# Designs tried in a protein design run: peptides against a protein of PDB entry 6UG1. Part 7

Target 1, 304 residues: chain A of PDB entry 6UG1
Amino acid sequence: SNEERKRRKYFHMLYLVCLMVHGFIRNEWINSKRLSRKLSNLVPEKVFELLHPQKDEELPLRSTRKLLDGLKKCMELWQKHWKITKKYDNVGLYMRTWKEIEMSANNKRKFKTLKRSDFLRAVSKGHGDPDISVQGFVAMLRACNVNARLIMSCQPPDFTNMKIDTSLNGNNAYKDMVKYPIFWCEVWDKFSKKWITVDPVNLKTIEQVRLHSKLAPKGVACCERNMLRYVIAYDRKYGCRDVTRRYAQWMNSKVRKRRITKDDFGEKWFRKVITALHHRKRTKIDDYEDQYFFQRDESEGIPD
Target 2, 301 residues: chain A of PDB entry 6UG1 as posed
Amino acid sequence: SNEERKRRKYFHMLYLVCLMVHGFIRNEWINSKRLSRKLSNLVPEKVFELLHPQKDEELPLRSTRKLLDGLKKCMELWQKHWKITKKYDNEGLYMRTWKEIEMSANNKRKFKTLKRSDFLRAVSKGHGDPDISVQGFVAMLRACNVNARLIMSCQPPDFTNMKIDTSLNAYKDMVKYPIFWCEVWDKFSKKWITVDPVNLKTIEQVRLHSKLAPKGVACCERNMLRYVIAYDRKYGCRDVTRRYAQWMNSKVRKRRITKDDFGEKWFRKVITALHHRKRTKIDDYEDQYFFRRDESEGIPD

## One batch from the design tools (peptide; made by RFdiffusion4, then SolubleMPNN)

Design b1_p8_6_s4 (from b1_p8_6, 6 letters changed)
Fold by OpenDDE base, seed 5:
Structure b1_p8_6_s4 (fold): chain B 304 residues (1-304), chain A 8 residues (1-8)
Amino acid sequence: as target 1 above (304 residues)
Amino acid sequence: DFFEEFLK
C-alpha cells in the first residue's frame, strides 16, 4: 500500500539517523586521551616517522610511498595487538530485513549496550568484534597525530523493498554478510591531496580509490545485508561528511535510487542531518575532496 | 546492537 511505503520510508529515515548518531558517538570515544596514550605506545618511532614523512619537493610520490609503508606497518602492529575477534551478535550493524525488524519489535530482548568504559577496555585489551577493532585502529592512528577518519557504511532497512517476507534463508548468510566491512578508515595524504582508504581488519587492504573500491560489496548474497548507500566519514575534529561518491561507481544510475536523497525532500532532509553532525569549519581538505567528487560525478555522467 | 534498544 501507499501507507506501507510511507511507513518504510520514515522508518528508514529514523534508522539512518540512529546509525549516524552511533557513528558520531563512537568517533567521540576514539578521541579518548586515556586510550590515545595507551595506543601511541604500540607504534615505534621508526613507524611514526614513516607516518609523518617530509615533503619530497623533487618527487612528492616518495612521501606518499613512505606514508603507505607506515600505514601497512600500523596494520601489522594492530593485528599483533588484536587477540580476539568476536563474531557479531546476530547481524551487528549490517542491514536487517523488514521481517527481522517486526520480529525484534515483538521480542523484548534485553540488549546490553556497550558503554564507553567497556569500549575503551575492549580496544585496550584487543578483544571485540571487527567494528570495535577498526575503531581502535583509527584511535591508534589519531594517537600518532595522523589525520584519520572513521568511515561507516550505514545500513538502514531497504525502503525500496516492498516485499512482506524478506527472510534470508541460507547457511552461509553470516559469511556472505561479513565478506565486506561496515567500518573502515581513511587517512589524509597531504602530498597527493587525497584520502587513502584503509581496511585494517576485514580485507586488510590499503587503496587509493580512483574509480572503484575493493570495499564496495559485490554479488547478490553480499549485497543483501550490505548495500553501499550511505558512507559517512567522521574526522578527529568532529566533522561529518557523506563520502559515498568515492566508493560508488554508479552513484547516479544505481545508488541514488536506493537513497532517501532520490528526491528533493530527502536531499534537503539528509543535508540537515549531516549539518547537525558536522561540528567543524570547512577546510581546504574539504575543497579537494569536493573537487574529486565533482570530477567523479561528471565522469559517470547522467544516467540514461 | 544499538537498534535493539530503540525497538523496545
Scores: peptide ipSAE 0.015, ipTM 0.720, DockQ to the pose 0.059; fails the geometry check
Fold by OpenDDE base, seed 2:
Structure b1_p8_6_s4 (fold): chain B 304 residues (1-304), chain A 8 residues (1-8)
Amino acid sequence: as target 1 above (304 residues)
Amino acid sequence: DFFEEFLK
């Protein structure tokens, strides 16, 4: 019905705000001075120097290579630190079906929200789910004065799915779900004027995204619980930016149709949400990023 | 799960 369509749209919007606020709160928690002091000790001086290379005036690419090597070593150090990777409780922050949402509303299961103190302890001990691990990795890079962003792929329920029963069938549902991350890291490369994508936990990869990312879910089974629609970046200065364009190869043709921003009302609403979560002034880094997004939009073209 | 608390 039209009513159910409206209900799902509004619920999607509410759920999206809650996800984005969750990301914002986690981004605050990883700025903990106590955590920073502990995590900085995990990074040897030689690795710190690689994270902060001098500018090579002859070949800036050499400086980028040092940074990439430093980031690789940080991923290795992080893996040594992380002792216990917990499985997600149920589906974690992956996308729920409409049926699961309806069933969960009926089930008074007390979910225990992870408190800030418990989060900080989990990161410090190296015990937690993959999301906590990624968030801790971003905290470690920030502790080393790296301009690292927390990236969150927000997975609100698909308001474009109008099926009554949205149950997912499959024995490997969890494996397919966790194949791609929900949280990852971006690091600013001051030499190339680009963001470097870092997945320290799931794919254990570093990439310089041009047209597509390895972190973008591929295949029907993976996309059931991880649909790339809202990739939100949270920086160390409490900036909040939509960086979906980086990770979406087909933003205009495919991704936009699955976003609330497909219409002017949704665009204006979503912009208000971003603005409410963006607690810093614009910088030259934002200009370079917007220029990159512009070039990506021109290169994709407008779908006919 | 944070969301299951919010859906209550």
Scores: peptide ipSAE 0.016, ipTM 0.722, DockQ to the pose 0.059; fails the geometry check
Fold by OpenDDE base, seed 3:
Structure b1_p8_6_s4 (fold): chain B 304 residues (1-304), chain A 8 residues (1-8)
Amino acid sequence: as target 1 above (304 residues)
Amino acid sequence: DFFEEFLK
């Protein structure tokens, strides 16, 4: 019905705001001075120097290569620090079906929200789910004065799915779900004027995304609970930016149709949400990023 | 889950 379509759209919007606020809160928690002091001790001086190379005036690419090597070593150090990767409770922050949402509304299960103190303890001990691990990795890089962003792929329920029953019957549902991450890291490369993508936990990869990312879900089974639609970046200065364009190969042709921003009302609404979560002034880094997104939009073209 | 608390 038209009423059910409206209901699902509004519920998607509410759920998306809650996801984005969750990302904001986690980004605040990883800025903990106490945590920063502990995590900086995990990074040897030689690795710190690689993270902060001098600009090579002859070949700036040499400086980028040092940074990439430093980030690789940080990923290895983080893997040694992290002792226990817990499975997600149920589906974690992956996408729920409409049926699961309706059933959850009927079941007053008290979900225990992780407190800030418990999060900081989990990161310090290296015990937690993959999301906590990624968030801790971002905290470690920030402790080393690296301009690292927390990236969150927000997974609100699909308001474009109008099926009554959206049950998922997949035998490998959990494996397919966790094949691609929900949280990852970006690091600013001041030499190339680009963001470097880092997945320290799931795929254990470092990318300089041009047209596509390995972090973008592929295949029907993986996309059931992980649909790339809202990739939000949270920086160390409490900036909040939509970076979906980086990871979406087909932003205009495919991704936009699944976003609230497909219409003018949704675009204006989503811009208000981003603005409310963006607590810093614009920088030259934002200018370079916007230029990159513009070039990506021009290169994709308008879908025929 | 944070969301299941907000949806209740």
Scores: peptide ipSAE 0.016, ipTM 0.729, DockQ to the pose 0.064
Fold by OpenDDE base, seed 1:
Structure b1_p8_6_s4 (fold): chain B 304 residues (1-304), chain A 8 residues (1-8)
Amino acid sequence: as target 1 above (304 residues)
Amino acid sequence: DFFEEFLK
């Protein structure tokens, strides 16, 4: 019905706000000064120097290469620190079906919200789920004065799916779900004026995204619980930015159709949510990023 | 976990 369509759209919006607020809170927690002091000790001086290379005036690419090597070594150090990777409870922050949402509303399960103190302890010990691990990695880079963002792929229920039963069948559902991350890192390269993508936990990869990312879910089974629609970046100064354009090859033709921003009302609403979570002034880094997104939109073209 | 508390 038209009423059910409106209900699912509204519920998607509410769920998306809650996801984005969760990302904001986790981004605040990883700015803990106590945690920063502990995590900085994991990075030896030689690796710190690679993270902060001098500008090569002849070939700026040499400086970028040093930064990339420093980030690779940080990933290796992080793997040594992280002792226990826990499985997600249920589906974690991956996308739920409409049926699962309806069933959860009926089942008053007491969810134990992870407290800030428990999170900081988990990161310090190297014990937790992959999301906590990624968030801790971002904290370690920030402890080394690296301009690192926490990236969250927000997975609200699909309001474009009007099927009554959306149950997912299959024994491999968990493996397919966790094949691609929900959280990752971006690092600002001041030499190339670009964001570097870092997945320290799942794919253990560093990339300079041009047209597509390795982190973008591929295949039907993987996309059931992980649809790339809302990739939100949280910086160390409490900035909040939509960076979906970086990771979406087909933003205009495919991704936009599954976003609340497909219509003017949704665009205006989503812009208000981003603005409410963006707690810093605009910088030249934002100008370079917006220019990159503009070039990516022009290169994709407008779908006919 | 956080979401199931808000969906209640």
Scores: peptide ipSAE 0.022, ipTM 0.735, DockQ to the pose 0.064; fails the geometry check

Design b1_p8_7_s1 (from b1_p8_7, 5 letters changed)
Fold by OpenDDE base, seed 1:
Structure b1_p8_7_s1 (fold): chain B 304 residues (1-304), chain A 8 residues (1-8)
Amino acid sequence: as target 1 above (304 residues)
Amino acid sequence: SELEALGP
């Protein structure tokens, strides 16, 4: 019905805000001074120097190569620190079906929200789920004075799915769900004026995204619980930015149709949510990023 | 909070 369409749209909006607030809170927790002091000790001086290369005036690409090598070594150090990767409880922050949501409303299962103290302990010990591990990696880079963002791919229920039974065929194995990450890292390259994508935990890859990312879900089974729609960046200064354009090859033709921002009401609403979570002034880094997004929109063109 | 005012 039209009423059910409105209900699903409303619930999607509410769920999206809750996810974005969760990302904001985790971004505050990884700024912990206590955690920073512990994690800085994991990075040897030689690796710190690679993270902070001098500008090569002859060939700025040499400085970018040093930064990339430093980030690779940081991923290796992080793997040595991280002792236990726990499975997610149920589906974690991956996308739920409408049936799962309806069933969960009846089951007063108190989601045991991880407390700040428990999170800091988990990161310090190297024991937790993949999301905690990525968040801890961002904290380690920030402890080394690297301009690292926490990236969250928000997975609200699909309001464009109007099927009553949205049960996933029982074979959508945990393996297909976790094939692509929900959380990752971005690092600012001050030499190339671009964000570097880092997945330290899942794919263990570093990318300079131009047109497409390896982190973008591919295949039906993987996309059922991980649809790239709302990729939100949280920086060390409590900035909040929509960076979906970086990771979406087909933003205008495919991704926009699955977003609340497909209509003017949804665009205005989503802009208010971003503004409320964005606690810093604009910087030249935001200008370079917006220019990159503009060039990506022009290069995609208008969908036929 | 400002976030509560963002509730539809």
Scores: peptide ipSAE 0.011, ipTM 0.631, DockQ to the pose 0.189
Fold by OpenDDE base, seed 5:
Structure b1_p8_7_s1 (fold): chain B 304 residues (1-304), chain A 8 residues (1-8)
Amino acid sequence: as target 1 above (304 residues)
Amino acid sequence: SELEALGP
């Protein structure tokens, strides 16, 4: 019915706000001074120097290469620190079906939200789910004075799915769900004026995204619970930005159709949500990023 | 704050 379509759209909006607020709160927690002091001790001086290379005036790419080597070594150090990777409870922050949502609404099971103290302890010990691990990695880079962002791929239920039963058929293996991350890191490269993408936990990869990312879910089974639609960046100064354009190859033709921002009402609403979570002034880094997004929109073209 | 209560 038209009523069910409206209900699913509104529930998607509410769920999206809750996810974006969750990312904001986790971004505050990883700015903990106590955690920062502990995590900085994981990074030896030689690796710290690689994270902060001098500008090579002859070949700026040499400075970027040092930064990339420093980030690689930080990933290796992080793997040594992390002792226990817990499975997600149920589906974690991956996308739920409408049936799962309806069934959960009837079950007054209070989600046990992880307390800040328990989170800080988990990161400090190296014990937790993959999301906690990524968040801790961002905290370690920030402890080393690196301009690292926490990235969250928000997975609200698909309001474009109007099926009555949205149960997933067959072995939706936990493996297919977790094949691609929900959380990752971006690091500002001051030499190339670009964000570097870092997945320290899942794919264990560093990339400079051009047209497509390795972190973008591929294949039907992986996309059932992980649809790239809302990739939100949280920086160390409490900035909040939509960076979906970086990771979406087909933003205009495919991704936009599955976003609340497909219409003017949804665009205005989503901009208000981003603005409410954005607690810093604009910087030259934002100008370079917006220019990159513009160039990516022009290069994709208008969908026929 | 009120925002802390809404996190899943």
Scores: peptide ipSAE 0.008, ipTM 0.640, DockQ to the pose 0.075
Fold by OpenDDE base, seed 2:
Structure b1_p8_7_s1 (fold): chain B 304 residues (1-304), chain A 8 residues (1-8)
Amino acid sequence: as target 1 above (304 residues)
Amino acid sequence: SELEALGP
């Protein structure tokens, strides 16, 4: 019905806000001075120097290479720190079906929301789910004065799915769900004027994304619980930005159709949500990023 | 209530 379409759209919007607020809160928690002091001790001086290379005026690429090597070493150090990767209690922050949402409303399942104290303890001990691990990695880089963003791929229920029964067809193994991350890191490269993508936990990869990312879900089974639609970046200064364009190859042709921003009302609403979560002034880094997104939009073209 | 049950 038209009513069910409206209900699913509104529920998607509300769920998206809750996810974006969750990302904001986690981004605040990883700015903990107590956590920062503990995590900075994991990074030797030689690795810190690689994270902060001098500008090579002859070949700026040499400075980027040092930064990339420093980030690789930080991933290795993080793997040594992280002792226990817990499974998600259910689907974590991966996408739920409409049927799962309806069933969850009937089941008074006390979601044990992780308290800030428990989060800080989990990161400090190296015991937690993959999301906590990524968030802790971002905290470690920030502790080393690296301009690292927390990235969240927000997975609200698909309001474009109008099926009554939205049960997933087949045994979507936990493995297919977790094949691609929900959280990752971006690091600002001041030499190339680009964001470097870092997945320290799942794919254990560092990328300089041009047209596509390895972090973008591929295949039907993986996309059922992880649709790349809302990739939100949270910086150390409480900036909030939509960075979906970086990771979406087909933003205009495919991804936009699955977003609330497909219409002008949704675009204006989503912009208000971003603005409410964006607690810093604009910087030259934002200008370089917007220019990159513009060039990517022009290069994709407008779908006919 | 229902949305709190769907939260993270």
Scores: peptide ipSAE 0.010, ipTM 0.609, DockQ to the pose 0.076
Fold by OpenDDE base, seed 3:
Structure b1_p8_7_s1 (fold): chain B 304 residues (1-304), chain A 8 residues (1-8)
Amino acid sequence: as target 1 above (304 residues)
Amino acid sequence: SELEALGP
């Protein structure tokens, strides 16, 4: 019905705000001074120097290569620190079906919200789910004075799915669900004026995204619980930015149709949410990023 | 909160 369509759109919006606020809170927690002091001790001086190379005026690419080597070594150090990767409770923050939402509304299951103290302890010990691990990795890079962002792929229920029953077959679903991350890292390369993508936990990859990312879910089974729609970046200064354009090859043709921003009302609403979560002044880094997004939009063209 | 005012 038209009413059910409105209800699903409303619930998608509410769920998206809750996810974006969750990302904001986790980004605040990883700025903990106590955690920073502990995690900085994991990075030896030689690796710190690679993270902060001098600018090579002859070949800036040499400086980028040092930074990439430093990030690779940080990923290896993080693997040594992380002792226990827990499975997600149920589906974690991956996308729920409409049926699962209706069933959960009837069951007053208190979401076991991890407290700040428990999060800091989990990161400090190297014990937790993949999301906690990625968040801790971002904290370690920030402890080394690296301009690292926490990236969250927000997975609200698909308001464009009007099927009544979307029951997913359970067992094969977990492997396909966790094949791609929902949290990762970006690092600012001051030499190339670009963001470097780092997945320290899931795919264990470092990439310089041009047209497509390895982190973008591929295949029907993986996209059932992980749809690339809202990739939100949280920086060390409490900036909040939509970076979906980086990871979406087909933003205009495919991704936009699955976003609340497909209409003017949804675009204005989503811009208000981003503005409410953005607690810093604009910088030249934002200008370079917006220029990159513009070039990517022009290069995709208008879908036929 | 300001976020509650962002509700439809």
Scores: peptide ipSAE 0.011, ipTM 0.621, DockQ to the pose 0.221

Design b1_p8_7_s2 (from b1_p8_7, 6 letters changed)
Fold by OpenDDE base, seed 1:
Structure b1_p8_7_s2 (fold): chain B 304 residues (1-304), chain A 8 residues (1-8)
Amino acid sequence: as target 1 above (304 residues)
Amino acid sequence: DEFEAIGP
């Protein structure tokens, strides 16, 4: 019905705000001075030097290569630090079906919200789920004075799915769900004026995204609980930016149709949410990023 | 600092 369509749209909006606020809060927690002091000790001086290369005036690419090598070594150090990767409780922050939401509303499931103190302890010990591990990795890079962003792929329920029963069947549901991450890292490359993508936990990859990312979910089974729609970046200065364009190959033709921003009302609303979570002034980094997004929109063209 | 605000 039209009423059910409205209900799902409004619930999607509410859920999206809750997810974006969660990302904001986790981004504040990883800025902990106590955590920073502990995590900086994990990075040897030689690796720190690679993270902060001098600018090569002849070939800036040499400086980028040093940074990439430093990030690779940081990823290896992080794997040694992280002792226990816990499974997610149920589906974690992956996408729920409408049926799961309805059933959860009836069941007063005490979501044990992880407290800040418990999070800091988990990161310090290297014990937690993959999301906590990624968030801790971002904290380690920030402790080394690297301009690292926390990236969150927000998974609100699909308001474009009008099926009554949206139950997902399958024994491999968890494996398919966790095949691609929900959280990852971006690092600013001051030499190339681009963001470097780092997945330290799931795919254990570093990439310079041009047209497509390895982190973008592929295949029906993986996309059931991980639909790339809202990739939000949280920086060390409490900036909040929509970076979905980087990871979406088909932003205009496919991804936009599944976003609240498909209509003018949704676009204006979503901009208000981003603005409310963006607690810093605009920087030259934002200009370079917006220029890159513009070039990506031109290169994709108008959807047929 | 790369986070220097673009001045008004």
Scores: peptide ipSAE 0.034, ipTM 0.697, DockQ to the pose 0.026
Fold by OpenDDE base, seed 3:
Structure b1_p8_7_s2 (fold): chain B 304 residues (1-304), chain A 8 residues (1-8)
Amino acid sequence: as target 1 above (304 residues)
Amino acid sequence: DEFEAIGP
């Protein structure tokens, strides 16, 4: 019905705001001074020097290579620190079906909200789910004065799915769900003027994304609970930016149709949400990023 | 820090 379509759209919007606020809160928590002091001790001086290379005036690419090597070593150090990767409770922050949402409304299961103290303890001990691990990795890089931002792929329920029964075929193994991450890291490369993508936990990859990322979900089974629609970046200065364009190969042709921003009302609303979560002034980094997004939009073209 | 340089 038209009413059910409206209900799903509004619920999607509400859920999206809750997810984006969750990302904002986690981004604040990883700025903890106490956590920073502890995590900086995990990074030896030689690795710190690789994270902060001098500018090679002859070949700036040499400086980028040092940074990439430093980030690789940081991933290795992080793996040594992280002792216990817990499975998600149920589906974690992966996408729920409409049926699961309706059933959950009847079951007043209080989501055990992880407190700030519990989060800081989890990161400090190296015990937690993959999301906590990624968030802790971003905290470690920030503790080393690296301009690292937390990336969140927000997974609100699919308002474009108008099926009454949205039950997943029972074969969606936990493995297919967690094949691609929900949280990852980006690091600013001041030499190339680009963001470097880092997945320290799931795929354990470093990427210089040009056209597509390995972090973008592929295949039907993986996309059932992880649809690339809202990739939100949270920086150390409480900036909030939509960076979906980096990870979406087909932003205009495919991804836009599944976003609230497919219509003018949704675009205006979503921009208000981003603005409300963006607590810093614009920077030259934002200009370089916007230029990259513009070039990516031009190269994709407008779908007919 | 690249965040500090864009002060007025």
Scores: peptide ipSAE 0.030, ipTM 0.666, DockQ to the pose 0.023
Fold by OpenDDE base, seed 4:
Structure b1_p8_7_s2 (fold): chain B 304 residues (1-304), chain A 8 residues (1-8)
Amino acid sequence: as target 1 above (304 residues)
Amino acid sequence: DEFEAIGP
C-alpha cells in the first residue's frame, strides 16, 4: 500500500539517523585520551616512523609506500593485540529484514547498548566483535597521530523492498553476512592527496580505491544484509562525510535508487543529518575528496 | 594542527 511505503521510508530514515548517531558516538569514544595512551604503546618507533614518512620530493610514491608499509605493520600489530573476536549476537548492525523489524517491535528485547566504559575496556583488552575491533584499530592509528577516519556502512532496512515476507533463508546466512565489513578505516595520504582504505579485521586489506573497492559487497547472498548505500566517514575532529561515492561503482545507476536521497526531499533531509553530525570546519582535504567524487561521477556517466 | 597541515 501507499501507507506501507510511507511507513517503510519513515522507518528507514529513523533507523539511518540512529545508525549515523551510533557511528558518531563510537567516533567520540575512539578519541579517548586514556585509550590513546594505551594503544600508542602497541606501535614501535620504527612503525611510527613509517606512518610519518618524510615527503619524497622526487617521488611522492615512495612516501606513500612507507605509509602503506606502516599501515600493514599496524594491522599485524592489531591482530596480535586482538585476542577474542566475538560473533555478533544476532545480525549486529547488518541490515534487518522488514519481518525482523516487525518481530523486534513486538519483542521488548532490551538491546543492551555497550557503554563507553565497556567499549574502552573491550578495546584495551582486545576482546569484542569485529566492529569494536575496527573502531579500536582507528583509535590506535589516531594514537599515533595518523589522520584516520572511522567508516561505517549504514544498513537501514530497504525501503525499496515492498515484499511482505522478507525472510532470509539459508544455512550460511551468517557467513555471507560477515563476508564484507560494516566498519572499516580510511587513512589520509598527504602525499597522494587521497584516502587509503584499510580493513584491518575482516578482509585484512589495504587498498587505494580508484573505481572499485574490495569492501563493496558482491553477490546476492552477501548483499541481503549488506547493501552499500550510506558509507559515512567520521574523522578525529568530528567531521562527518558521505563517502559512498568512493565505494559505489554504480552510484548514479544503481545505488542512488536505493537511497533516501533519490528525491529532493530525501537529499535535503540527508544533508541536514550530515550537517548536524559535522562538527568541524571544511579543510583542503575535503576539497580533494570532493574533487575525487566529482571525477568519479563524471567517469560513471549518466545511466542510460 | 596536524589535521590542517595534511592539506597542501
Scores: peptide ipSAE 0.028, ipTM 0.638, DockQ to the pose 0.021
Fold by OpenDDE base, seed 2:
Formats: structure tokens, sequence, C-alpha cells
Structure b1_p8_7_s2 (fold): chain B 304 residues (1-304), chain A 8 residues (1-8)
């Protein structure tokens, strides 16, 4: 019905806000000074020096290469720190079906909200789910004075799915769901004026994204619970930015159709949500990023 | 600071 379409759209919007607020709160928690002091001790001086290379005036790319090597070593150090990777409770923050949402509303299973103290303990001990691990990795980089962002791929229920039964066919293995991350890291490269993508936990990869990322879900089974639609960046100064354009190859032709921002009302609403979560002034880094997004939009073109 | 605000 038209009513069910409206209901799903509004529920998608509400769920998206809740996810974005969750990302904001986790970004605040990883700025913990107590956690920072503990995590900085994981990084040897030699690795710290690689994270902060001098600018090579002859070849700035050499400085970027040092930073990349430092980030690689940080991923290795993080793997040594992380002792226990817990499975997600149910589907974690991956996308739920409409049927699962309806059933969950009937089953008053209290979502065990992880408290801040428990989160900080989990990161400090290296015991937690992959999301906690990524968030802790961002905290470690921030503890080393690296401009690291927490990235969250928000997975609200698909309001474009109007099927009555939205049950996933039972074959959607946990393995397919977790094949691609929901959380990752970006690091500012001051030499190339670009964000470096870092997945320290899932794919264990570092990318300088040009047209596409390895972190973008591929294949039907993986996309059922992980649909690239809302990739939100949270920086150390409580900036909040939509960085979906970086990771979406087909933003205009495919991704936009599945976003609330497909219409002017949704665009204006989503901009208000971003603005409400953006707690810093604009910087030159934002200008470089916006220029990159503009160039990517021009290069994709407008779908005919 | 890499987060220096643009403008006054």
Amino acid sequence: as target 1 above (304 residues)
Amino acid sequence: DEFEAIGP
C-alpha cells in the first residue's frame, strides 16, 4: 500500500538517524584520553616516525609511501593487540529485513547496549566484535596524532523493498554478511591531499581510492545485509561528513536510488541530520574532499 | 593544525 511505503520510508529515516548517532557516540568514546594513553604505548617510535614523515620536496610520493608503511605496521601491531574477535550478536549493525524488524518488535529482546566503560575495557584488552576492533584502531592512530576518521556504512532497512515477506532465503551465511566491513578507517594524507582508506580488521587492506574500493560490497549474497548507501565519516574534532561518493562507483545511477536523498525532501532532511552531527568549522581538508567528490560526479556523469 | 577553521 501507499501507507506501507510511507511507513517504511519513515522507519528507514528514523533507523538511519539512530545509526548515525551511534557512530557519533562511538567516535566520542574513541577520543577517550585514558584509552589514548594506553594505545599510544602499542606503537614503537620507529613506527610513529613513519606515520609522521617529513615532506619530501623532491618527491612528495616518498612521504606518502612512508605513511602507508607506517599504517601497514600499525595494522600488524593492532592484530597482535587484538586477542579475541567476538562474533556479532545476531546481525550486529548489518541490514535487517522488514520481517526481522517486525519480529524483533514483538520479541522485546533488550538490545544489550554496550556501556562506555565496557567499550573502553574491550578495546584496552583487545576483546570484542570487529566494529569495536576498528574503532579501537582509529583510537590508536589518533593516540599517535594521526588524523584518522571513523567510517561507518549505515545499514538502515531498505525502504525500496516493498515485498510483504522480506525474509532472506536461509542461505545467507554469517560469512557472506561479514565479508565486507561496516566500520573502517580513513587517514588524511597531507602530502597527496587525499584520504587513505584503511580496513585493519576485515580485509586488512590499505587503499588510495580512485574510482572504486575493495570495501564496497560485491555479489548478491553480500549486498543483502550490506548495501553501500550511507558512508559517514566521523573525525577527531567531531566533524561528520557523507563520504559515500568515495566508495560508490555508481553513485548517480545506482546508489542514489536507494537513498533517502533521491528526492529534494530527503536531501534537505539528510543535510539537516549531517549538520546536526557536524560539530566543527569547515577546513581546507573539507575543500579538497569536496573537490574530489565533484570530480567523481563529473566523471560518472548523469545517468541518462 | 590540520583542523584549522577556514575564515575568521
Scores: peptide ipSAE 0.031, ipTM 0.700, DockQ to the pose 0.026

